# Ledger of designs, part 86: peptides against a protein of PDB entry 3OGK

Target 1, 307 residues: chain A of PDB entry 3OGK
Amino acid sequence: ATPDRLSRRFPNLRSLKLKGKPRAAMFNLIPENWGGYVTPWVTEISNNLRQLKSVHFRRMIVSDLDLDRLAKARADDLETLKLDKCSGFTTDGLLSIVTHCRKIKTLLMEESSFSEKDGKWLHELAQHNTSLEVLNFYMTEFAKISPKDLETIARNCRSLVSVKVGDFEILELVGFFKAAANLEEFCGGSLNEDIGMPEKYMNLVFPRKLCRLGLSYMGPNEMPILFPFAAQIRKLDLLYALLETEDHCTLIQKCPNLEVLETRNVIGDRGLEVLAQYCKQLKRLRIERGADEQGMEDEEGLVSQRG

## One batch from the design tools (peptide; made by RFdiffusion4, then SolubleMPNN)

Design b1_p16_4_s2 (from b1_p16_4, 6 letters changed)
Fold by OpenDDE base, seed 2:
Structure b1_p16_4_s2 (fold): chain B 307 residues (1-307), chain A 16 residues (1-16)
Amino acid sequence: as target 1 above (307 residues)
Amino acid sequence: SLREFLDRKRRERRRV
């Protein structure tokens, strides 16, 4: 459908989700008319979709100008913006969104590619927003944002229930977790092994309502930090955990209320048997292939060289 | 290391 046809048919549209072409097509000499740019849609939103409060762009090209136009057109009426696997913008575009859309509830940039100029967008969000419920910049590379701004967001946004972040050191998020009293979901961060301090994370206090979790680089030494609330866990993302088959078995046995599991082939047949035995409420299982075959070849090669 | 492998996989996913 063309933007013009959409507005004519649905002038009172409240929610829009657009899907572009796969990213592989975005790196080629893309003709200006390939349909992957949000520009014509943003123009249509600005002019004709005056009730639109939720926008989801997936695999599209989004410029700072597009974000600025969208921000100014929708202002405090914009409740949800999802830039899912998008590209073409900088943090200036994000700054425009959070500056003009002060009542935004959901902000997502998961797996988006962008140019990072500064951390002002997160600071502005922290200073002025009290409505945020979902913040997701999982699988992104923000190097100039502050964990302190994330803590401020948690303190000011009492309805904050889901936060997914990049590679923050988990110990830098202690203040955030203390402030985020209603947080139910957390994904990302970085657990960093320290051979000299194997228990450096053992005193980490998580929000009391936390039940959906995915900690990046969690190994068997860090896994025990989940045990006090493992029975409360309903969703577990182990895709980027450093757990072996036996570690999976140990953790799964402690999560009888698990509904969603995402992991790699390392879970094995044994892990699946344990899952079937202990997790009777399981609704979704995602197993990614191929990561462990290349990783096991390197680990088996390393073990064979050490042996 | 497995960590380095996972890091590479993350970077590759962001480019596809």
Scores: peptide ipSAE 0.373, ipTM 0.903, DockQ to the pose 0.505
Fold by OpenDDE base, seed 4:
Structure b1_p16_4_s2 (fold): chain B 307 residues (1-307), chain A 16 residues (1-16)
Amino acid sequence: as target 1 above (307 residues)
Amino acid sequence: SLREFLDRKRRERRRV
């Protein structure tokens, strides 16, 4: 479909999702002129899609100019922007979005690649937004943003229910968690082992409604921080956890209401057995291949065809 | 280390 055809057929379109670039392996085989740029779509949105509230770009090339045009065209009417695995923009583009779209509810940059100039975009969001429900920059590399701005967002956005972040030290997010009273989902952060202070995370207090969780680098020493609310956990992302098979078994047994599990092959057949035994409400299981396959000659750490 | 492996995987995923 072309942008012009879309607007002609659906002038009152409220939600648009565009998928561009195929998987990286195929990208090298596709000429640059394949239509991976959002520019023509942004032009069409700006001119003809005056009721558009939600925009989702997946694997598209997005420039700062595209974001600026989109921001100014939709302003406070833009409720959702998802830059899913996109590239080509900088934090200036993000700044434009949050400056002009002050009532944005969902802002996602998950797995996007961008040039980071500063942390102003998050600061601006913190200063002016009270509508945010979902903030997701999971699997991104922001080094210049402040945890304090995230805390401010949590304080000001009473409807904030889902936050996914990059590699913030989890202890820097204590203020955020305290402020985010309605938070249901959290992913990311960084747990860092400290041999000199093994219990440094034991006093971490999570939001009371938290039920979807994925902490990066959570090991067996940190895992007990989940136990007080494990029964309310509905989704676990353990893809980047540092848990062994037995650790998986321990945690799974404490999560009887688990509906979604994402993990690596390290769960093993044993972990799958425990999962089947204790998690009767499980709806989705995702198992990815991990490095655990290369180092352990021990067949027990792999999901076999029997599992 | 497992952490280094996970870091590598995370970086590989970010390569658009």
Scores: peptide ipSAE 0.388, ipTM 0.909, DockQ to the pose 0.564
Fold by OpenDDE base, seed 3:
Structure b1_p16_4_s2 (fold): chain B 307 residues (1-307), chain A 16 residues (1-16)
Amino acid sequence: as target 1 above (307 residues)
Amino acid sequence: SLREFLDRKRRERRRV
């Protein structure tokens, strides 16, 4: 469909999701007119889609100019912006979005590639937004943003329920977790082992409603921090956890209400058996192939095709 | 290390 045809047929469109071409198709088949740029769609949104409140771009090229145009066109009517695996913009584009769209509820940049100029966008968001429900820059590389701004967002946005971040040291997020009283989902951060302080994470206090979790680099030494609320965990992302098969078994046994599990093949057939035994409410299981299997000759860490 | 592998996988996913 072309942008113009969409607006003519659906002038009252409230939600738009656009998907660019998969990467494998992009390298050899970039015709000049590939539908990978959001520019024509942003133009159409600005001119003809005046009720649009939710925009999701996936695997598209997005410029700062596109973001600026979108921000100014939709302003406080924009509730959701998802830049999912997008590229071509800088933090200036993000700054424009948060400056003009002060009532934005969902802001996502997950797995997007961008040029980071400064941390002003997050600071601006912290200073002026009180509507935010979902903030997601998971699997991104921000080096210039402040965990204090994240804490401020948590204090000001009472409806904040889901936050996914990059590689913040988890201890820097203590203030954030304390402020985020209604947080249900957290992903990202960085757990870093310290031989001199084996218990440095043991006193972490998580939000009381937290039930969807994915801590990056969580090993067996850190895993016990989940045990006090493991029974309320509904979604667990272990893709980037440093857990072996036995660790998976230990944790899964403590999560009887688990509905969604994402992990690597390291869970093994044994872990799947434990999962089937203890997690009767499981709705979704995602297993990705890990390279950790190539080094361990232990047959127990492989998920068989029969499982 | 497993961490290095995970870091590599994370970087590979970020290659837009």
Scores: peptide ipSAE 0.390, ipTM 0.911, DockQ to the pose 0.526; fails the geometry check
Fold by OpenDDE base, seed 5:
Structure b1_p16_4_s2 (fold): chain B 307 residues (1-307), chain A 16 residues (1-16)
Amino acid sequence: as target 1 above (307 residues)
Amino acid sequence: SLREFLDRKRRERRRV
């Protein structure tokens, strides 16, 4: 489909999802000249799609100019922006979005590649937004944003239910967790081992409604912080956890309401058995092949093809 | 280390 055809056919379009790099089977459906750039679509949105509330770009090239145009064109009507695995923009583009779209509810840039100029976009979001429900910059690299701004967002956005972040030190998010009273999902952060203070995370207080969780670099020493609310966990992302097979077994046994598990092959056949035994509500299982095999001789860490 | 591996894996995913 071309942008011009879209607006002519659907002038009242409320949501748009574009995929720049389709699966091989859909490659022929994308015009060769589309190049994965959002520019022509943003132009069309700006001119003709006046009811558009939700925009999802996946694997597309997005410039700061594109974001600026989109922001100004949709302003407070824009409720959802997802830059899913996109590239080509900087934090200036994000700043434009949050400056002009003050009622945005969902802002996602998961796995996007961008140039970070400053942390102003998150600060601006913190200062002016009260509508945010979902914030997701998981698997991104921000070094210039402040955990304090995240805390401010949590305080001001009463409907904030899902937050996925990069590599914030978890201890810097204590204020955020305290403020995020309605938070149901959290992914990211960074747990850092300290030999001198092995229990430095034991006093972490998570939001009471937290049920979807993925802590990066969570090891067996940190895992017990989940035990008080493990029974309410419905989704667990262990892809970037530092857990061995036995640790998986221990944790899974404590999560009888688990519906979604994402982990590496380190779970092993034993972990899968435990999962089957204790997690009767499991709906989705993702097992990623990890290099866990190359370094650890532990025979038990292999998920056989039979599982 | 496993952590280094995970870091590399995270970086590789962002480049695709």
Scores: peptide ipSAE 0.380, ipTM 0.906, DockQ to the pose 0.503; fails the geometry check

Design b1_p16_4_s3 (from b1_p16_4, 8 letters changed)
Fold by OpenDDE base, seed 4:
Structure b1_p16_4_s3 (fold): chain B 307 residues (1-307), chain A 16 residues (1-16)
Amino acid sequence: as target 1 above (307 residues)
Amino acid sequence: SRREYLDKLREERRKV
C-alpha cells in the first residue's frame, strides 16, 4: 500500500501500523526506496490523516525530522506512538514528540536503535505529561535519562499502568515504584549481584496491582522478592532472567494464576510439566532458544518433543 | 558476568 492510497480510502483513519522489512534483510544495502522509511507516511499523516491518534512503526527508519513533523502535525491529538524496533532517530526526535504531544498515552521505543544526545526527552515528559498510561523503552540503551524523571512521571500520571525500562538499577526505582500506585506491568531494570549484600533487594516494595513482570538479571537469589505477590502474577517475562530449570519450577509453582509465560529453553521438559500441573490458566507460552543451550550438554535443559 | 550473559542473549535474539 502507498500512503496516498491509504489517505484517499480512509481519510478518517485513527490508527496506523506499518511494518518494515525483517532485520535479516536489513544488511546495510537498504535502498532508499525499499519502503522502510516512514517519511512518506509522515507526510501523508500530516496532510491528510487529521484524525490519526495512534501510530505504530515496526522495523522502520525514522528520522528526527519525521518525528518532529509528526509531533507538530498531530500535537495533543496523538495518543499512541510506537517505535517498535525502529532506527535512524536521536533523542532530539523523542524530545519533539513529548514537547508537542502533551497528551500522549502510549510511548514505545522497544528494541529501537537511536543516538542518545541527552535525557531531556524524559525530563520534558515528566514535567508536562499527566496522561501517560504506557511507557516502554524495553531493550534500549538509554544512559542519560534519570530515574527521578521516571518517578515524577509515575507521580503525575495517575493512569500509568505499564512501564518497561532498560538497565536501571532496580534500587534506583524504589521511588518510582512507590509513586506508581496503579502500575500493573513492569519489565526491565537491572538486578546486580552483590556478594557483600545478598539481601539488598529483599526490601523492594512493588506496586500493589503489579501482575505482569519481567525483571532483567533476576537470579535464584533475587527470585524470592516475587513470592509475596506470586499468586497475583498473570504474566512473566523470564527471557532475561538468570533462572535454571529448578528455579523455573520453584517460581511457576507459586504462580497459579499465570496466563502468559515467556522464557528460554532452559525451562526444560521438567519446567513444562510443572507449568502444566500448576498453571491451569495459561493462555500463552513462548519459549525462545537462548545462548545457554550451547553449554548445556545435558538433555534436561532442552525442551524436547515430549514437552 | 550477568551483563555479559544478557548481552549474549540479546545478540542471539537479534540474529533471528
Scores: peptide ipSAE 0.276, ipTM 0.873, DockQ to the pose 0.369
Fold by OpenDDE base, seed 2:
Structure b1_p16_4_s3 (fold): chain B 307 residues (1-307), chain A 16 residues (1-16)
Amino acid sequence: as target 1 above (307 residues)
Amino acid sequence: SRREYLDKLREERRKV
């Protein structure tokens, strides 16, 4: 559909999701003339879609000007913005969004590619927002944002239930976890191996309601940090964990209430058997081929047609 | 390293 046709047909539209063309390449390899710009849609939103509160752009080109226009047009009426695998913007665009949309509940930038100028957008969000429920910049590379701002958000946003982050050192998030009393979902972070201190993460205290989890770089030495609350885990994202087949079996046996599992082929047929035996509530299973498996055709950690 | 490994995994996922 064209933007103009959409507004004429649905002037009271509250939610819009746009999908750009599928991409098999990195964001920087996409030609500027591929036609996936949100600009015409943002113009239409600004002029004619006055009840729109939720916007989801997937695989689109989004400029700072587009974000600024959207922010000013929707202001505190904007509840949800998802920049899913988008590109073309900087942190200035994000700053405009959080400055003008102070009642935003969901802010997502998962797998988006952007230019990072500073960490002001997260600071502004921390200083002024009390409505945030979902914050997701999973699989992004923010180097200039502060974990203290994330802690402030947790303290001020009582309805914060889901947070997905990039490569924050998990120990820097201790204050965040303490403040995030209602947090149900956490993904990302960085678990760093330290041969001299193998148990440096064992004293981590997670939010009491945490039941959806995906810790990046979690290996077998760090995995035991989950054991005290493994029975309440309903969703596991192990795509970026460093677990072998046996580690999967160990963890799965401790998660009898698991409903969703995302992992790599390393789980193997054995892991799938254990999953079937212990996880009777399982609703969704995603098995992705890992880059490590292209060279390991002979290892036991493969899912066969029997699984 | 763990970082290099995850970077590789992320790159492969972008190709799908």
Scores: peptide ipSAE 0.273, ipTM 0.868, DockQ to the pose 0.371
Fold by OpenDDE base, seed 5:
Structure b1_p16_4_s3 (fold): chain B 307 residues (1-307), chain A 16 residues (1-16)
Amino acid sequence: as target 1 above (307 residues)
Amino acid sequence: SRREYLDKLREERRKV
């Protein structure tokens, strides 16, 4: 479908999801001339889709101009923007979105590639938004944003339930966690090993309702910080954890209510056995092959085709 | 380093 055909057929469209690289089944639905650019769609949204409140771009090229146009056209009617694995924009585009879309509830840039000019977009979001429910810039690299702005967002957005971030030092997020009283999901951060202070994270207090978690760089020394609330964990993202097979077994045994696990092949057949034994509510399992497989001589860290 | 490891993991995921 072309943008113009979509608006003609569905002038009252509320939600739009576009994929730049369609799966084979959707290949025929994307015009060859799209080139993966959102520009023609943003133009159509701006002109003809006046009820659109949710936009999801996946693997598309998005410019700052596109974001600015979208922001101004939809303003406070825009509730959801997902830039999923997109590229081509800068933080100026994000600034435009949060400046004009003050009632945005979901803002996602997960795995997007962008040029970072400053941290103003997060600051602006912190200063003016009270509606945010989901903030996700997981697997991104922001160096100029402030953890204080994240704390402000948590304080002001009472419905904030899911936050996924990049490489913030987890200790800098203490204020955020204290403020985020309704937070159910957190992913990202950075757990840094300090030989001189092996227990520097042991006093970290997580939000009471936290049940979906993925801490980046979590090793066996940091893993015990989860034990006090492991029984309430329903989703674990261990893709970027530094856990060995035995560590997986230890953690899994403490998470009897686990519904979703994402991890690497390091879980091994043993970890899968433990998972089957202790996690009877498991609904989804994702196992990725990690780079660490090339260095692990020990067969114990491999998931066999039998498992 | 932990950071280097994560960077490698990220790179591998981008290739898929």
Scores: peptide ipSAE 0.270, ipTM 0.870, DockQ to the pose 0.360
Fold by OpenDDE base, seed 3:
Formats: C-alpha cells, structure tokens, sequence
Structure b1_p16_4_s3 (fold): chain B 307 residues (1-307), chain A 16 residues (1-16)
C-alpha cells in the first residue's frame, strides 16, 4: 500500500504499523526507492492522518528529521511510538519525540540501532511526562542515560506497568524498583558476578506486582532472588540468562503459574519435561537457538524432536 | 565472558 492510498481510504486511522525488510537487507546498497524509509509515511501522517495516535515502525530506516516531523505533527495526540529494530536516528530524534509528545504512553526502541549523543531524551521524559505506561529500550546500548531519570519516571508515571532496559547495573535500579509501585514487567539490566560478594543481589526488592521478568546475565547464583515471588511469575524471559539445563529445571519448578517462557535450547528435553510437569498454565513457549550449541558437550542441553 | 556471550547471542538474533 502507498501512504496516499491509506489516508484516502482511512482518514480516521488511529493506529499504523509498518514493517520493513529484514536487517540482512540493510547491509546491502539500499535503493533510493526502498520501502524501508519511513519518510513518505511520516509525511502522510503529518498531512492527512490527524487522528493517528499509535505508530509502530519495524525494521525501518528512521531519521532524526522523520522523528522531529512526526513529533511536531502529532504532539500530545501521539500515545504510542514503537521503533522496533529500526536504525538511522540518534538520541536527538528521541529528544524531539519526548519534548513534543508529552502525553506519550508507550515508547519503544527495542533492538534499534542508533547513535547516542547524550542522555537528554530520558531526562526530558522524566521531567515532563506523567502518562508513560510502557518504556522499552531492551537490547539497546545506552551509556549516557541516568538510572536516576528512570527512577523519576517511576515516581511521576503512576500508570507505569512495563519497563525494559539495556545494560543498567541492577543495583543502580534499587531506587527505580522502589518507586515503580505498579510495575508488572521488567526486562534487562545487568547482573554482574562478584567473586567477593556472591550474594550482592539477594537484598533486591522488586515491585510487588512484578510478574513478567527477564533479567540479563542472571546466573544460578543470582536466580534465588526470584524465589520469594516465583509463584506469581507469569512470564519469564531467559533468553539472556546464564542458566544451564539444571538451573532451568530449578527455576521452572518454582513457577507453577508460568504462562509464557522464552529461552534458549539450553533448556533441553529435561527442562521441557519439567516445564510440562510443573507449569500447567503455560500458553506460549519460545525456544531460540543460542551459541550454546558450539560448546556444550552435554547432550542434555539440546531440544530434540521428542521434547 | 558474560558480555561476550550475550553479544554473540544478540548478534545471532539480529540475523533473523
């Protein structure tokens, strides 16, 4: 479909999702007329889609200019922006979005690639937004943003229910977790091994409503931090956990109300058996192939056709 | 390292 045809047929469109080509195609010479640029769509949104409140770009090229135009065109009417696996923008584009769209409820840039200039976008969001429900920059590399701004967002946004972050040290998020009283989902962070303090994370206090969780770098030493509330966990993202098959079994046994599991093939047939035995509410299972196949001599770490 | 491992996982995920 072309942007102009869409607006003519659906002038009252409220939600738009555009999907570009897989990332492998982004490394090739992109022809000028490649449908991967959001620019024509942003132009159409700005001119003709006056009721649009939700925009989702997946695997598209998005420039700072595109974001600026979108931000100014939709302003406080924009409730959702998802830059899913997008590229071509910097943190200046994000700054424009949060500056102009002060009532944004969902901001996602999961797995997007961008140039980081500063942390001002998160600071601006913290200073002016009270509407945020979902913040997701999972699988991104922000080095210049402040955990304090995340804490401020949690204090100011009472409807904040889902936060997914990059490589924040989890101990720096203690204030955030304390402030995020209604948080139901958290993914990301960084759990760092400390030989001198193996229990450094044991005193972490998570939000009381937390039921969807994915801690990056969580190993068997850190896994026990989940045990006090494991029975209330409904979704686990273990894709970036450092759990072996036995660790999976241990954790799964403690999560009888698990509905969604995302993990790697390291769960093995044994882990799947345990999952079937203990997680009767399971609705979705995602198993990804990990780099684990090259190094694990243990036959148990592979999902076979029997599992 | 943990980081190298996750970087590898992320890279593999991006290929899909």
Amino acid sequence: as target 1 above (307 residues)
Amino acid sequence: SRREYLDKLREERRKV
Scores: peptide ipSAE 0.276, ipTM 0.871, DockQ to the pose 0.375

Design b1_p16_4_s4 (from b1_p16_4, 7 letters changed)
Fold by OpenDDE base, seed 3:
Structure b1_p16_4_s4 (fold): chain B 307 residues (1-307), chain A 16 residues (1-16)
Amino acid sequence: as target 1 above (307 residues)
Amino acid sequence: DRREYLDRLRKERRKV
């Protein structure tokens, strides 16, 4: 499909999702007419798609100029922007989006690669947005953004229900969790072991409505922080947890209302058996290969074709 | 190292 054909057929389009080529194809000489650039689509959006409120770019090249054009063209009509596994932009592009699209409800840049200039985009979002429902920069590497701005967003955006972050120390997010009273989903953060303080995280207070969770670096020592609300967990992301098969079994047994599980092959056939036994409401299971499995000969950590 | 582990996981996920 070409941008011009789309606008002619659907002038009242409200939602657009574009998928670029897989990354493996990006290492080859990108032909000049590569459909991987969003620029032609942003031009078409700006000129002809005046009712567009949701934009999702997946695996595309996005420049700051593209973001600036999109931001100015859609302004407060833009409700959703998802830069999913995109590249080519800097935090200046993000700043343009949050500056011009003050009523944005969903902002996603999960697994995107970008040049970080400063943390102004998050600060601007914190100062002016009250509409945000979903913020997702999961699997990104922001070093210049402030947890305090995230807390401010939580205080100002009463409809904030889902937040996914990079490698923030979880203890720096205490204020955020306290402010995010309606938060249902949280992913990311960083749990760091402290030999001198084994109970470092035991006093963490999570939002009362939290039911979708994925804590990065969560090991068996930190896992007990979930136990007080494990019965209300509906979605669990263990892809970046440091749990062995037995730890999976322990946690799964405490989550009888689990609907979605994402984990690694380390769950094993044993973990799958436990899952089947205790999680009768399970709707979706995703199992990824772990990096660790190449080295550990232990048969217990492999999901067989029988499971 | 927890960081090295996640970096490996991230790299593998990019290959899929």
Scores: peptide ipSAE 0.267, ipTM 0.869, DockQ to the pose 0.358
Fold by OpenDDE base, seed 4:
Structure b1_p16_4_s4 (fold): chain B 307 residues (1-307), chain A 16 residues (1-16)
Amino acid sequence: as target 1 above (307 residues)
Amino acid sequence: DRREYLDRLRKERRKV
């Protein structure tokens, strides 16, 4: 489909999702005309799609100019922007979006690659937005954003229900969790081992409605922080947890209402047996191959064809 | 190192 054909056929389009080529095809030899640039689509959105509220770009090349044009064209009418596994922009582009789209409800840049200039985009979002429901920069590398701005967002956006972040130290998010009273989903952060303070996370207070969770670097020493509300957990992302097979078994037994599990092969056949025994509400199971498979010659940490 | 481990996991996921 071409951009011009889309607007002619659907002038009242409210939601647009565009998918680029798989990343494997995006290696060094991206042909210029492969259709991976959002520019022609942004032009069409700006000129002809006046009712568009939701934009989802997946595996697209997005420039700061594209984001600026989109932001100015849609302004407060833009409710959802998802930059899913996109590249080519900087934090200046994000700043333009949050500056002009003050009523944005969903902002996602999960697994996108970008150049980080500063943390102004998150600060601007914190200063002006009260509508945000979903903020997702999971699996990104922001180093210049402030956890204080995230706290401000939580305080000002009462409808905030899902937040996924990069490598924030979890203890820096205490204020955020306290402010985010309606938060149902949290993913990311960083749990750092401290041999001198093994219980440094035990006093962490999570939002009362939290039921979808994925803590990065969570090991067996940190896992007990989930136990007080484990029965409330409906979705677990353990892809970036540091749990062994037995740790999986321990946690799964405490989550009888689990509906979605995402983990690595380390769960093993034993973990799958425990999952089947204790998690009768399970709807989705995703098992990824981990880098740990290259080091574990031992069959115990692998999901076999029997599991 | 936990960080090195996650970095390796992230690199592998990008190859898929």
Scores: peptide ipSAE 0.277, ipTM 0.873, DockQ to the pose 0.351
Fold by OpenDDE base, seed 2:
Structure b1_p16_4_s4 (fold): chain B 307 residues (1-307), chain A 16 residues (1-16)
Amino acid sequence: as target 1 above (307 residues)
Amino acid sequence: DRREYLDRLRKERRKV
């Protein structure tokens, strides 16, 4: 489909999702005309799609100029922007979006690659937005953004229900968790080992409504921080946890209301048996191959055809 | 190092 054909057929379009080429093709010498650029679509949105409030780009090339044009064209009418596994932009493009789209409710950059110039985009979002419901920069590498701005967002955005972040130290997010009273979902952060202080995370206070969770680097020493509210957990992302088969069994037994589990093969057949026994409300199970499979000599850490 | 381990996992996931 071409952009011009879309606008002619659907001039009142409110939501658009575009999928580019697989990510592997984005890192090759991309011919200038491979069709993965959002530019012609942004031009069409700006000129002819005046009711568009939701934009989702997946695996596309997005420039700062594209983001600036989109921001100015849609302004406060833009409610959702998802840059899903995109590339080609900098934090200047993000700054333009949050500056001009002050009523944005969903902002996603999950697994996108970008050049980071500064943390101004998150600061601007914190200073001016009160509408945000979903913020997702999971699997990104922002080094210049402030946890204090995330706390300010939580304080000002009372409808904030889902936040996924990069590698923030979890202890730096204490103020954020205290402010985010309606938060239901949190993913990311960083749980760092401290042999001299194994209980440094035990006093963490999570939002009372938290039921979807994925803590990065969570090992067996940190896992007990979930036990006080484990019965409330409906979704677990353990893909980037550091749990063994036995740890999975321990945690799963404490989560009788679990509906969605994402993990690695380390759960094993034993973990799947425990899951079947204790999690009767399970709707979705995703098991990925881990890089650890090449080193797992233990048969117990593999899911067989019986599982 | 936990970070190095997850960086490897992230890289492997990007290949799929």
Scores: peptide ipSAE 0.272, ipTM 0.871, DockQ to the pose 0.360
Fold by OpenDDE base, seed 5:
Structure b1_p16_4_s4 (fold): chain B 307 residues (1-307), chain A 16 residues (1-16)
Amino acid sequence: as target 1 above (307 residues)
Amino acid sequence: DRREYLDRLRKERRKV
């Protein structure tokens, strides 16, 4: 559908999801002229979609001007913005969104590519938003944002339940975790090895309701920090963990309520056996084939075709 | 370095 057709057909549209790069099966359904740019859609939203509260752009080109227009057009009516694997914008565009959309509940830019100018967008969000429920900039590269702003968000947003971040040092998020009393999901961060202080993370206190977790670079030395609440874990993202097969087995055995597991082939057939034995509530399993083979001497680190 | 490998994987996923 073209933007103009959409508004004419659905003037009361509340939620819009656009995909710039459809699966091959849907490729023929997208006019060639869309090029993946959101601009014509943002124009239509601004002019004709006055009830739109949720916008999800996936694999689209989004400019700062597009974001600014969207922000001003929807203002506090915008509850959800998802820039899923998008590109073309800078942090100025994000700043516009959070400045004008002060009631935003979901802000996602997972796996988006952008130019980072400053950390003002997160600061502005921290200063003015109290509605945020989901913040997700997982798999992004922010270097200029402050963990303190994240803490402020956690303190001010009582309904904050899911936060996914880039490579913040986990120790810098202690204040955030303390403030985020209702947090159920956390992904990202960075666990950094310190040979001189192998237990530097053992005193981390996680939010009491945390049940969906993915800590980047978590190795076997850090894994025990999960043990106190492993029984309440429902989702694990181990894609970027540094766990071996045996470590997977150890952790999985402690997570009897696990519903979703995402990991690499390092789990091995043994890990899958343990998973089947202990995780009877498992609903989804994602195994990525990593080049873990090149560094692992152990034949057990491979999931066979039978698994 | 396994960390470097994971970082590469992350970067590759962003390109897709």
Scores: peptide ipSAE 0.273, ipTM 0.870, DockQ to the pose 0.497; fails the geometry check

